# Peptides against a protein of PDB entry 8PQO, part 90

Target 1, 252 residues: chain A of PDB entry 8PQO
Amino acid sequence: VLLKEYRVILPVSVDEYQVGQLYSVAEASKNETGGGEGVEVLVNEPYEKDGEKGQYTHKIYHLQSKVPTFVRMLAPEGALNIHEKAWNAYPYCRTVITNEYMKEDFLIKIETWHKPDLGTQENVHKLEPEAWKHVEAVYIDIADRSQVLSKDYKAEEDPAKFKSIKTGRGPLGPNWKQELVNQKDCPYMCAYKLVTVKFKWWGLQNKVENFIHKQERRLFTNFHRQLFCWLDKWVDLTMDDIRRMEEETKRQ

## One batch from the design tools (peptide; made by RFdiffusion4, then SolubleMPNN)

Design b1_p16_6_s1 (from b1_p16_6, 9 letters changed)
Fold by OpenDDE base, seed 3:
Structure b1_p16_6_s1 (fold): chain B 252 residues (1-252), chain A 16 residues (1-16)
Amino acid sequence: as target 1 above (252 residues)
Amino acid sequence: MPITLEQAFLVASLSL
């Protein structure tokens, strides 16, 4: 099991981020082909539990059509089905990914708290001390180009070059986080993303777990760079606007 | 159906 807490600091408020995230996810997914193929939605309903109120989804991703025929023919029952359970109760979110065949031997869990701070809270997910001591805290700086793969880099998605016309935020210099403290009019937040990865196959555990974390970090980095650089596109939108956009997308 | 960042990642990964 490999646990890391990714802390993404952004010059936006928690309330702004809710809109920005939904917009940016939709925008980033526009160019994805075949993403909806083989996706079965089992559950999509509101939930309330222990003061947490949000939307619960259970999806199955059927990979049979996405692997070579020989793999499909040799794959054990359930090996090509991935289950995703998600509890979206912004500012808290939890996603659990499992596989029917791997059962207890495979888990990806992503738990996110969005807080109006600069990533200074320790153990925001309230892990037991013994578990918390094994968590690596990883700070993602969206302005740091060195954290971006060359193949992922786009100048139009570079926070170090972007200036928001609507808000005046940016460009983000090397010390932008420190400067935020002195800018009373600029909101800020941190997304605390606790990622738990378990892959219990002998000889492959460390390789796969580290690989998944590498991909998650890459995703978080690129996504939040986009989110910030698209600020002028979404900052004036309301949650009602987003919901309307989502409904319109469903009708297409 | 709102899509989370994590869900978008999974969808993107399946599109590779």
Scores: peptide ipSAE 0.202, ipTM 0.819, DockQ to the pose 0.152
Fold by OpenDDE base, seed 5:
Structure b1_p16_6_s1 (fold): chain B 252 residues (1-252), chain A 16 residues (1-16)
Amino acid sequence: as target 1 above (252 residues)
Amino acid sequence: MPITLEQAFLVASLSL
């Protein structure tokens, strides 16, 4: 098992981020060919549990069409079916990813708290002290070009170059986080993403767990760079606007 | 159909 807490600081409020995240996910999905293929939604309903209220979703990702034919033919039953269970109670969210074939030997859990701070809270997910000792805190700086792979870099998605016309935020210089503290008119938040990865196959555990974390970090970095650089596209939208956009997309 | 950030991860991982 490998645990890391990714902390993404952004010059937006927790309320703004709720809109921006939904917009940016939708926008990013348009750029992916076949992104929705093989997704089955089993459950999509409101839930209430232990005082937490939100939306629960259960999806199955059927990967048969997304792997080479020889892999599909050799794959054990259930090996190409991924289950995603998500509890979205913004500003808290939890996602659990499992595989039918591997059962208890495979788990990806992503638990996120969105807080109006600069990533200074320790153990925001309230783990037991012994468990917390094994968590690596990883800070993602969206303005740091060195954290972006060359193949992923786009100038129009560079926070160090972008300036929001609507809000005046940006560009983000090397010391933007320190400067933000002195700017009372600019909101800020941190997304605390605790990622738990378990891949219990002897000989492959460390390799696969590290690989998954590498991909998660890459995703979080690129996504939040986009979210910030698309600020002028979503900052004036309301949650009602987003809901209408989602409904219109479902009809297409 | 709307996707989650985690869904985007799965799509990206399969494209590698």
Scores: peptide ipSAE 0.183, ipTM 0.810, DockQ to the pose 0.173
Fold by OpenDDE base, seed 2:
Structure b1_p16_6_s1 (fold): chain B 252 residues (1-252), chain A 16 residues (1-16)
Amino acid sequence: as target 1 above (252 residues)
Amino acid sequence: MPITLEQAFLVASLSL
């Protein structure tokens, strides 16, 4: 098991982020080909548990059409079905990814708290002390180009170059986070993303767990760079606007 | 249907 807490600081408010995230996910999804194919939605309903209110989704990603025929023919039963259970109760979110074949030997859990701070809270997910001591805190700096793979880099998605016309935020210099503390007029938040990866397969555990974390970090980095650089596109949108956009997208 | 970042990642990863 490999646990890392990715802390993404952004010069936006928690409320702004809710809109920005939904917008940016939708926008990023439009740029991806084959989105939604092989996805079965089993459950999509509101839930309430222990004061947490949100939307629960259970999806199955069927990979049979995503792999070569020979892989499909050799794959054990259930190996090509990935289950995703998600509890979206913004500002809290939890996603659990499992596989039918691997059962308890495979787990990706992503738990996110969005807090109006600069990533200074320790153990925001309230892990047991024994578990928390094994968590690596990883700060993602969206302005740090060195954290971006060259193949992923786009100048139009570089927070160090972007200047928001609508808000005046940016560009983010090397010390933007420290400067933000002194800028009372600019909101800020941190997404605390606790990622738990378990891949219990002899000889492959560390390789796969580290690989998954690498991909998650890459995703979080690129996504939040986009989110910030798209600020002028979404900052004036309301949640109702987002809902309308989502409905329109579903109809297409 | 709220799509999370994690869900988007899965979809993107499966499209590669």
Scores: peptide ipSAE 0.197, ipTM 0.817, DockQ to the pose 0.154
Fold by OpenDDE base, seed 4:
Structure b1_p16_6_s1 (fold): chain B 252 residues (1-252), chain A 16 residues (1-16)
Amino acid sequence: as target 1 above (252 residues)
Amino acid sequence: MPITLEQAFLVASLSL
């Protein structure tokens, strides 16, 4: 098991982020063809548990059509079915990914708290001390170009070059986080993403777990760079606007 | 149906 807490600091408010995230996910998804193929929605309902209130979803991703024929022929039953359970109670979110074949030997869990701070809270997910001591805190700086793969880099998605016309935020210089504290008019938040990866196969555990974390970090980095650089596209939108956009997208 | 970043990642990764 490999646990890392990714802390993404952004010059937006928690409320703004809710809109920006939904917008940016929608935009990023438009470029993905075939992403909805083989997706079965088992559950989509509101939930309330232990003071947490939100939307619960359970989906199955059937990968049979997305893998080569030889893989499909050799794959054990259930090996190509991925289950995703998600509890969306913004500003808290939890996603659990499992596989029918691997059962308890495979887990990806992503738990996110969005807080109006600069990533200074320790153990925001309230882990037991024994578990928390094994968590690596990883700070993602969206302005740091060195954290971006060359193949992922786009100038139009570079926070160090972007200037928001609507808000005046950006460009983000090397000390933008420190400067932000002195800018009373600029909101800020941190997304605390606790990522738990378990791949309990002897000889492959560390390799796969580290690989998954690498992909998660890459995703978080690129996504939040986009989110910020698209600020002028979504900052004036309301949650109602987003809901309308989502409904329109569902009809297509 | 709300789409989270994590869900988007899964969809994108499985579409490759």
Scores: peptide ipSAE 0.207, ipTM 0.819, DockQ to the pose 0.157

Design b1_p16_6_s2 (from b1_p16_6, 7 letters changed)
Fold by OpenDDE base, seed 5:
Structure b1_p16_6_s2 (fold): chain B 252 residues (1-252), chain A 16 residues (1-16)
Amino acid sequence: as target 1 above (252 residues)
Amino acid sequence: MPATLEQMFTVAALAL
């Protein structure tokens, strides 16, 4: 098991981020070809549990059509079915990814708190001390170009170059986080993303777990760079606007 | 389509 808490600091408010995330997810997803086929939505309903109130989804990703024939032919029953369970209770979110075949031997869990701070809270997810001591805190700096793979870099998605016309935020210099403390008019938040990865196959555990974390970090980095650089596209939108956009997308 | 950033990972991971 490998646990890391990714802390993504942004010059936006928690309330703004709710809109920005939904917008950016929609936009980023449109750019991805495929993935819609083989997705089965088993559950999509509101939930209330242990003080959480939000939307629960259970999706199955059927990979039979996405793998070579020989893999499909040799794959054990359930091996090509990925389950995603998500509890979306913004500002808290939890997503659990499992596989029918691997059962307890495979888990990806992402738990996110969005807080109006600069990533200074320790153990925001309230882990037991013994568990928390094994968590690596990883700060993602959206302005740090060195954290971006060259193949992922786009100048129009560079927070160090972008300036929001609507808000005046940016560009983000090397010390933007420190300077933000003194900028009373600029809101800020941190997304605390606790990522738990378990892959209990002997000989592959470390390799796979580290690989998944590497991909998670890459996604978080690129996404939040986009989110910030798209600020002028979404900052004036309301949740009702987002809902309308989602409905329009469903109708197409 | 994914509804959250966390769900985007599922889609992205399957595209690898």
Scores: peptide ipSAE 0.510, ipTM 0.919, DockQ to the pose 0.173
Fold by OpenDDE base, seed 3:
Structure b1_p16_6_s2 (fold): chain B 252 residues (1-252), chain A 16 residues (1-16)
Amino acid sequence: as target 1 above (252 residues)
Amino acid sequence: MPATLEQMFTVAALAL
């Protein structure tokens, strides 16, 4: 098991981020080829438990059409089905990814708190002390080009070059986080993303777990760079606007 | 379509 807490600091408010995330997810997903086909939505309903209120989804990703025929023919029952359970109760969300065949031997869990701070809170997910001591905190700086793979880099998605016309935020210099505290009119937040990866295959656990974390970090980095650089596209949208856009997308 | 960043990972992982 490998646990890391990714802390992404952004010059937006928690309320702004709710809109920005939804917009950016929709925008970034337009060119994705892995979604849509072979996705079965089992559950999509509101939930309420322990004061947490949000939307629960259970999806199955069927990979039979995504693998070679010989793999499909030899794959054990359930091996090509990925389950995604998500509890979306912004500013908190949890996503659990499992596989029918691997059962308890495979888990990806992503738990996120969005807080109006600069990533200074410890153990926001309230882990037991013994578990918390094994969590590596990883700070993602969206302005740091060195954290971006060359193949992922786009100048139009570079926070160090972007300036928001509508808000005046940016460009983000090397010390933007330190300067943020002196900018009274600039809101800020941190997304605390606790990622738990478990892959219990002898000899492969470390390789796979580290690989998954590498991909998670890559996604978080690129996405939030996009989110910030798209600020002028979404900052004036309301949640009602977003919901309307989602409804329109569902009808297509 | 994914609803959150976390769900985008599932989609992205399947595209690899």
Scores: peptide ipSAE 0.512, ipTM 0.919, DockQ to the pose 0.167
Fold by OpenDDE base, seed 1:
Structure b1_p16_6_s2 (fold): chain B 252 residues (1-252), chain A 16 residues (1-16)
Amino acid sequence: as target 1 above (252 residues)
Amino acid sequence: MPATLEQMFTVAALAL
């Protein structure tokens, strides 16, 4: 098991981020091929538990059409089905990814708190002290080009070059986080993303767990760079505007 | 379509 808490600081408010995330997810997903193929939605309903109110989804991703025929023929039953359970109760969300064949030997869990701070809170997910000692805190700096793979870099998605016309935020210089503390008019937040990866297979555990974390970090980095650089596109949108956009996208 | 960043990972991981 490998646990890391990714902390992403942004010069936006928690309320702004809710809109920005929805917009950016929708926009980024347009560029992904096959986003809807082989996806079965089993459950999509509101939930309420322990004062948490949100939307619960259970999806199955069927990989049978995405693998060669010989792999499909040789794959054990359930090996090509990925389950995703998600509890979306902004500013908190939890996503659990499992596989029918691997059962308890495979788990990806992502738990996120969005807080109006600069990533200074310890153990926001309230882990047991002994478990918390094994969590590596990883700070993602969206302005740091060295954290971006060359193949992922786009100048139009570089926070160090972008300036928001509508808000005046940016560009983000090397000391932008320190300067933010002194800028009373600029809101800020931190997304605390606790990622738990378990892959219990002899000889491959460390390799697979580290690989998954590498992919998660890459996604988080690129996504939040986009979210910030798209600020002028979404900052004036309301939740109702987002809902309309989602409905229009579903009709296409 | 994914609703959150976390769900985008699932889609991206399956596209590898």
Scores: peptide ipSAE 0.516, ipTM 0.919, DockQ to the pose 0.172
Fold by OpenDDE base, seed 4:
Parts: C-alpha cells; sequence; structure tokens
Structure b1_p16_6_s2 (fold): chain B 252 residues (1-252), chain A 16 residues (1-16)
C-alpha cells in the first residue's frame, strides 16, 4: 500500500473551484474520445451519511471492447471490469476504484478536501497516527514548469504566462504562493488529495503502486494548470450555468 | 463523462 497526500494550491476560492472543476472536467473530457464507451452506471443517487451530504455514483467500466481480442480471450472473468464508487459531497469527495478479479488485492482511493488555506493543515483526512506517519505529503505547484512533462506542456495552459482579464489574477511567478498572503483581494484554496494505492501482487506491488501515483500526480498537475488558465471561461459561470451546460452536452 | 477530477483518472487510467 502506498499513500500520498497531494496538496494543490490555487489562487481561487473554494466556491469558485466548484464551478471551475466542473467546467474543466467537462472540457477536458471532450478532448478524450475513449472514455464514454463501456460505462455502465449502476447507481446515481443522493446520499447523507455521518454529516456528509452529496451524490453517490457506482459505475462499471467494461474494458472488453477496449482491449485486443487476445487479451480479452486470456483475461480471467471479471479482470476487465473496473468498479468506480464515488461520493461527491463538495467540498469533500471520495472515489474508490476496484476490480472484480483482483478483489481486495487492488484498490485506488482518492479522498479530497477543498480548504480555504495554503496547504498548511496536517492530517486533514483525520487518519490514525499510525497511518498518517506513512503518508507522504506532495506539493503540486501549478506554476512550476519543471513539474510538467514536455509532452503535456502547452503554452496556453501555462499559469506562468496566463493573465486573467476578468479577475486580474496571474501570471503566477516563482513566489506566487507567498505573494498571495499579501494580496487581500485574491482568494486562495488548497485541494488536499489523499491517494491510497494498493496492488497486492508479489513482485509488482511497488512498481504498479508507484506508477499509479505518478499518473495521478500527472493528472492533478495538468488539470489544475488547465483550470487556472481557463479561469476567464468559467469564473463568471454559476452552478446553474454549469448544470445547463451539462444538460446541453448530454443532448449531443 | 466523469463528474470530478477523481473520476477523470479512471477514464485516463483505462487509456494507458
Amino acid sequence: as target 1 above (252 residues)
Amino acid sequence: MPATLEQMFTVAALAL
């Protein structure tokens, strides 16, 4: 098991981020053609538990059509079915990914708190001390180009070059986080993303777990760079606007 | 479509 808490600081408010995330997810998903086929939505309902109130979804991703025939023929039953359970109670979110074949030997869990701070809270997910001591805190700086793979880099998605016309935020210089403290008019937040990865196969555990974390970090980095650079596209949108856009997208 | 960033990973991971 490998646990890391990714802390992403952004020059937006928690309330703004809710809109920005939904917009950016929708926009980024349009660019990815392969995600829609083979998805079965088992559950999509509101929930309330332990003071947490939000939307619960259970989806199955059927990969049979996404893999070569020889893989499908050799794959054990259930090996190509991925279950995703998500509890979306913004500003808290939890997503659990499992596989039918691997059962308890495979787990990806992402738990996110969005807080109006600069990533200074320790153990925001309230883990037991024994568990928390094994969590590596990883700070993602969206302005740091060195954290971006060359193949992922786009100038139009570079926070160090972007200037928001609507808000005046950006470009983000090397000391942008420290400067936020002195900018009373600029909101800020941190997304605390606790990622738990378990891949209990002898000889491959560390390799796969580290690989998954590497991909998670890559996704978080690229996404939040996009989110910030798309600020002028979504900052004036309301949640109602987002819902309308989602409905319009579903009709296409 | 994914609803959150976390769900985007599921989609992205399947494309790897």
Scores: peptide ipSAE 0.515, ipTM 0.918, DockQ to the pose 0.176

Design b1_p16_6_s3 (from b1_p16_6, 7 letters changed)
Fold by OpenDDE base, seed 5:
Structure b1_p16_6_s3 (fold): chain B 252 residues (1-252), chain A 16 residues (1-16)
Amino acid sequence: as target 1 above (252 residues)
Amino acid sequence: SPATLEQMFTVAALAL
């Protein structure tokens, strides 16, 4: 098992991020080919548990069409069915990914707290001390080009170049986080993303777990760069606007 | 399709 807490600092408020995240997810999903293929929604309903209230979803991703033919041919029954259970109780979110074949030998869990701070809180997910000491805190700086792979880099998604017309935020210089403290008119937040990866196959555990973390970090980095650079597209939208957009997308 | 950030990330990670 490998745990890392990715801390993404953004020059937006927690309330703004709720809109921006949903908008950016929708936009990014549109850019992906075949994103909805093989997705089965089993449950989509409100939930309330232990004071947590939000939306619960259970989806199955059938990956048969998304893997190479040789993998599909060799894969045991159920190996290409991924179950995703998600609890969206913004500002808290939790997603659990499992596989029918691997059962307890495979787990990806992503738990996120969105806080109006600069990533200075320790153990926001309230892990036991013994567990917390094994968590690596990883800061993602959306303005740091060195954290972006060359193949992923796009100038229009570079926070160091972007200037928001509607808010005046950006571009983000090398010391933008330190400067935020002195900019009273600019809100900020941190997404604390605790990622738990388990791949309990002898000989492959460390390799796969590290690989998954590497990919998650890459995705978090790219997504939040997009989110910020798309600020002018979503900052004036309301949650009602987002809901309407989602309904329109479902009808299409 | 993925509706949340985590859902999108997970799907993308598994597809890589």
Scores: peptide ipSAE 0.090, ipTM 0.794, DockQ to the pose 0.180
Fold by OpenDDE base, seed 3:
Structure b1_p16_6_s3 (fold): chain B 252 residues (1-252), chain A 16 residues (1-16)
Amino acid sequence: as target 1 above (252 residues)
Amino acid sequence: SPATLEQMFTVAALAL
């Protein structure tokens, strides 16, 4: 098991981020393949649990069409089905990813708190002290080009070059986080993303777990660079606007 | 379609 808490600091408010994330996910997903085919939505309903109120989704990703025929023919039952259970109670979110075949031997859990701070809270997810001791805190700086793979880099998605016309935010210099404290008119937040990865196969645990974390970090980095650089596209949208856009997308 | 960043990760992983 490998746990890391990714802390993404952004020059937006928690309320703004709710809109920005939904917009950016929709926008970024347009460039992704395989997002719709083989996806089965089992549950999509509101939930209320222990004071947490939000939307619950259960999806199955069927990978049969995504693997070679010989793999499909040899794969054990359930091996090519990925289950995703998600609880979206913004500003808190939780996603659990499992596989029917691997059962308890495979788990990806992503728990996120969005807080109006600069990533200074310790153990925001309230883990037991012994568990928290094993969590590595990883700060993602969206302005740091060195954290971006060359193949992922786009100038139009570079926070160090972007200037928001609507808000005046950016470009983000090397010390933007420190300067943010002195900018009374600029809101800020941190997304605390606790990622738990378990891949209990002998000889492959560390390799696979680290690989998954590497992909998560890459995704978080690129996505939030996009989110910020798309600020002028979504900052004036309301949650009602987003909901309408989602409904329109569902009908297509 | 993905509604959250975490769900987008799943989509991205399937595209690999």
Scores: peptide ipSAE 0.110, ipTM 0.799, DockQ to the pose 0.165
Fold by OpenDDE base, seed 2:
Structure b1_p16_6_s3 (fold): chain B 252 residues (1-252), chain A 16 residues (1-16)
Amino acid sequence: as target 1 above (252 residues)
Amino acid sequence: SPATLEQMFTVAALAL
């Protein structure tokens, strides 16, 4: 098991982020080839549990069409079906990923708290001390180009170059996080994303767990760079606007 | 399409 808490600082408010996240997910999904292919939604309903109120989703991702033919032919039954259970109670979210074939030997859990701070809280997910001591805190700096793979880099998604016309935020210089504290009029938040990865296959555990974390970090980085650079596209939208857009997309 | 960031990331990560 490999645990890391990714802390993504953004010059947006927690309330703004809710809109921006949904918008950016939608946009990113449009840009991805085959974004919705092979997705089966089993459950999509509101839930209320332990004072947490939100939306629960259970999806199955059928990866048969996303892997080479030889992999599909050799894959054990259920190996290419990924179950995703998600509890979205923004500002808290939890997603649990499992696989039919691997059962208890595979788990990806992503638990996110969105807080109006600069990523200074320790153990925001309230892990036991024994577990928390094994968690690596990883700060993602969306302005740091060195954290971006060359193949992923786009100038139009570079926070170090972007200037928001609507808000005046950006560009983000090398010390933007430190300077943010002194900018009274600029909101900020941190997404604390605790990622738990378990891949219990002898000889492959560390390799796969590290690989998954590497990909998650990459995706978190790229996504939040996009989210910030798309600020002018979503900052004036309301949650109602987003819901309307989502419904319109579903109808197509 | 995935409705949340985590959902999208998981699918993308597994596809890489």
Scores: peptide ipSAE 0.088, ipTM 0.792, DockQ to the pose 0.185
Fold by OpenDDE base, seed 1:
Structure b1_p16_6_s3 (fold): chain B 252 residues (1-252), chain A 16 residues (1-16)
Amino acid sequence: as target 1 above (252 residues)
Amino acid sequence: SPATLEQMFTVAALAL
């Protein structure tokens, strides 16, 4: 098991981020060629658990059509079915990814708290001390170009170059987080993303777990760079606007 | 389909 808590500091408010995330997810997903076919939505309903109220979704991703025929033929039953259970109670969110075949030997869990701070809270997810001591805190700096793969880099998605016309935020210099404290008119937040990866397979555990974390970090980095650089596109939108946009997309 | 960033990993994987 490999646990890392990714802390993404952003010059937006928690309330703004709710809109920005939904918008940016929608935009980013438009460029993806997959995800629609083979997706079975089993549950999509409100939930209440431990004082937490939100929306619960259970989806199954059937990967049979995404792999070569010979792989499909050789794959054990359930091996190509991924279950995604998500509890969305913004500003808290939890996603659990499992596989029917691997059962308890495979788990990806992503738990996120969005807090109006600069990533200074320790153990925001309230882990037991013994578990927390094994968590590596990883700070993602959206302005740091060195954290971006060359193949992923786009100048129009570079927070170090972007200037928001609507808000005046940006560009983000090397010390933008420190300078942010002195900018009373600029809100800020941190997304605390605790990622738990378990892949119990002899000889491959560390390799796969580290690989998954690498991909998650890459995703978080690129996504939040986009989110910030798309600020002028979403900052004036309301949640109702987002809902309408989502419904319109479903109708297409 | 994806509503949150956490679900983007799955979408990206399916796009391979």
Scores: peptide ipSAE 0.166, ipTM 0.817, DockQ to the pose 0.157

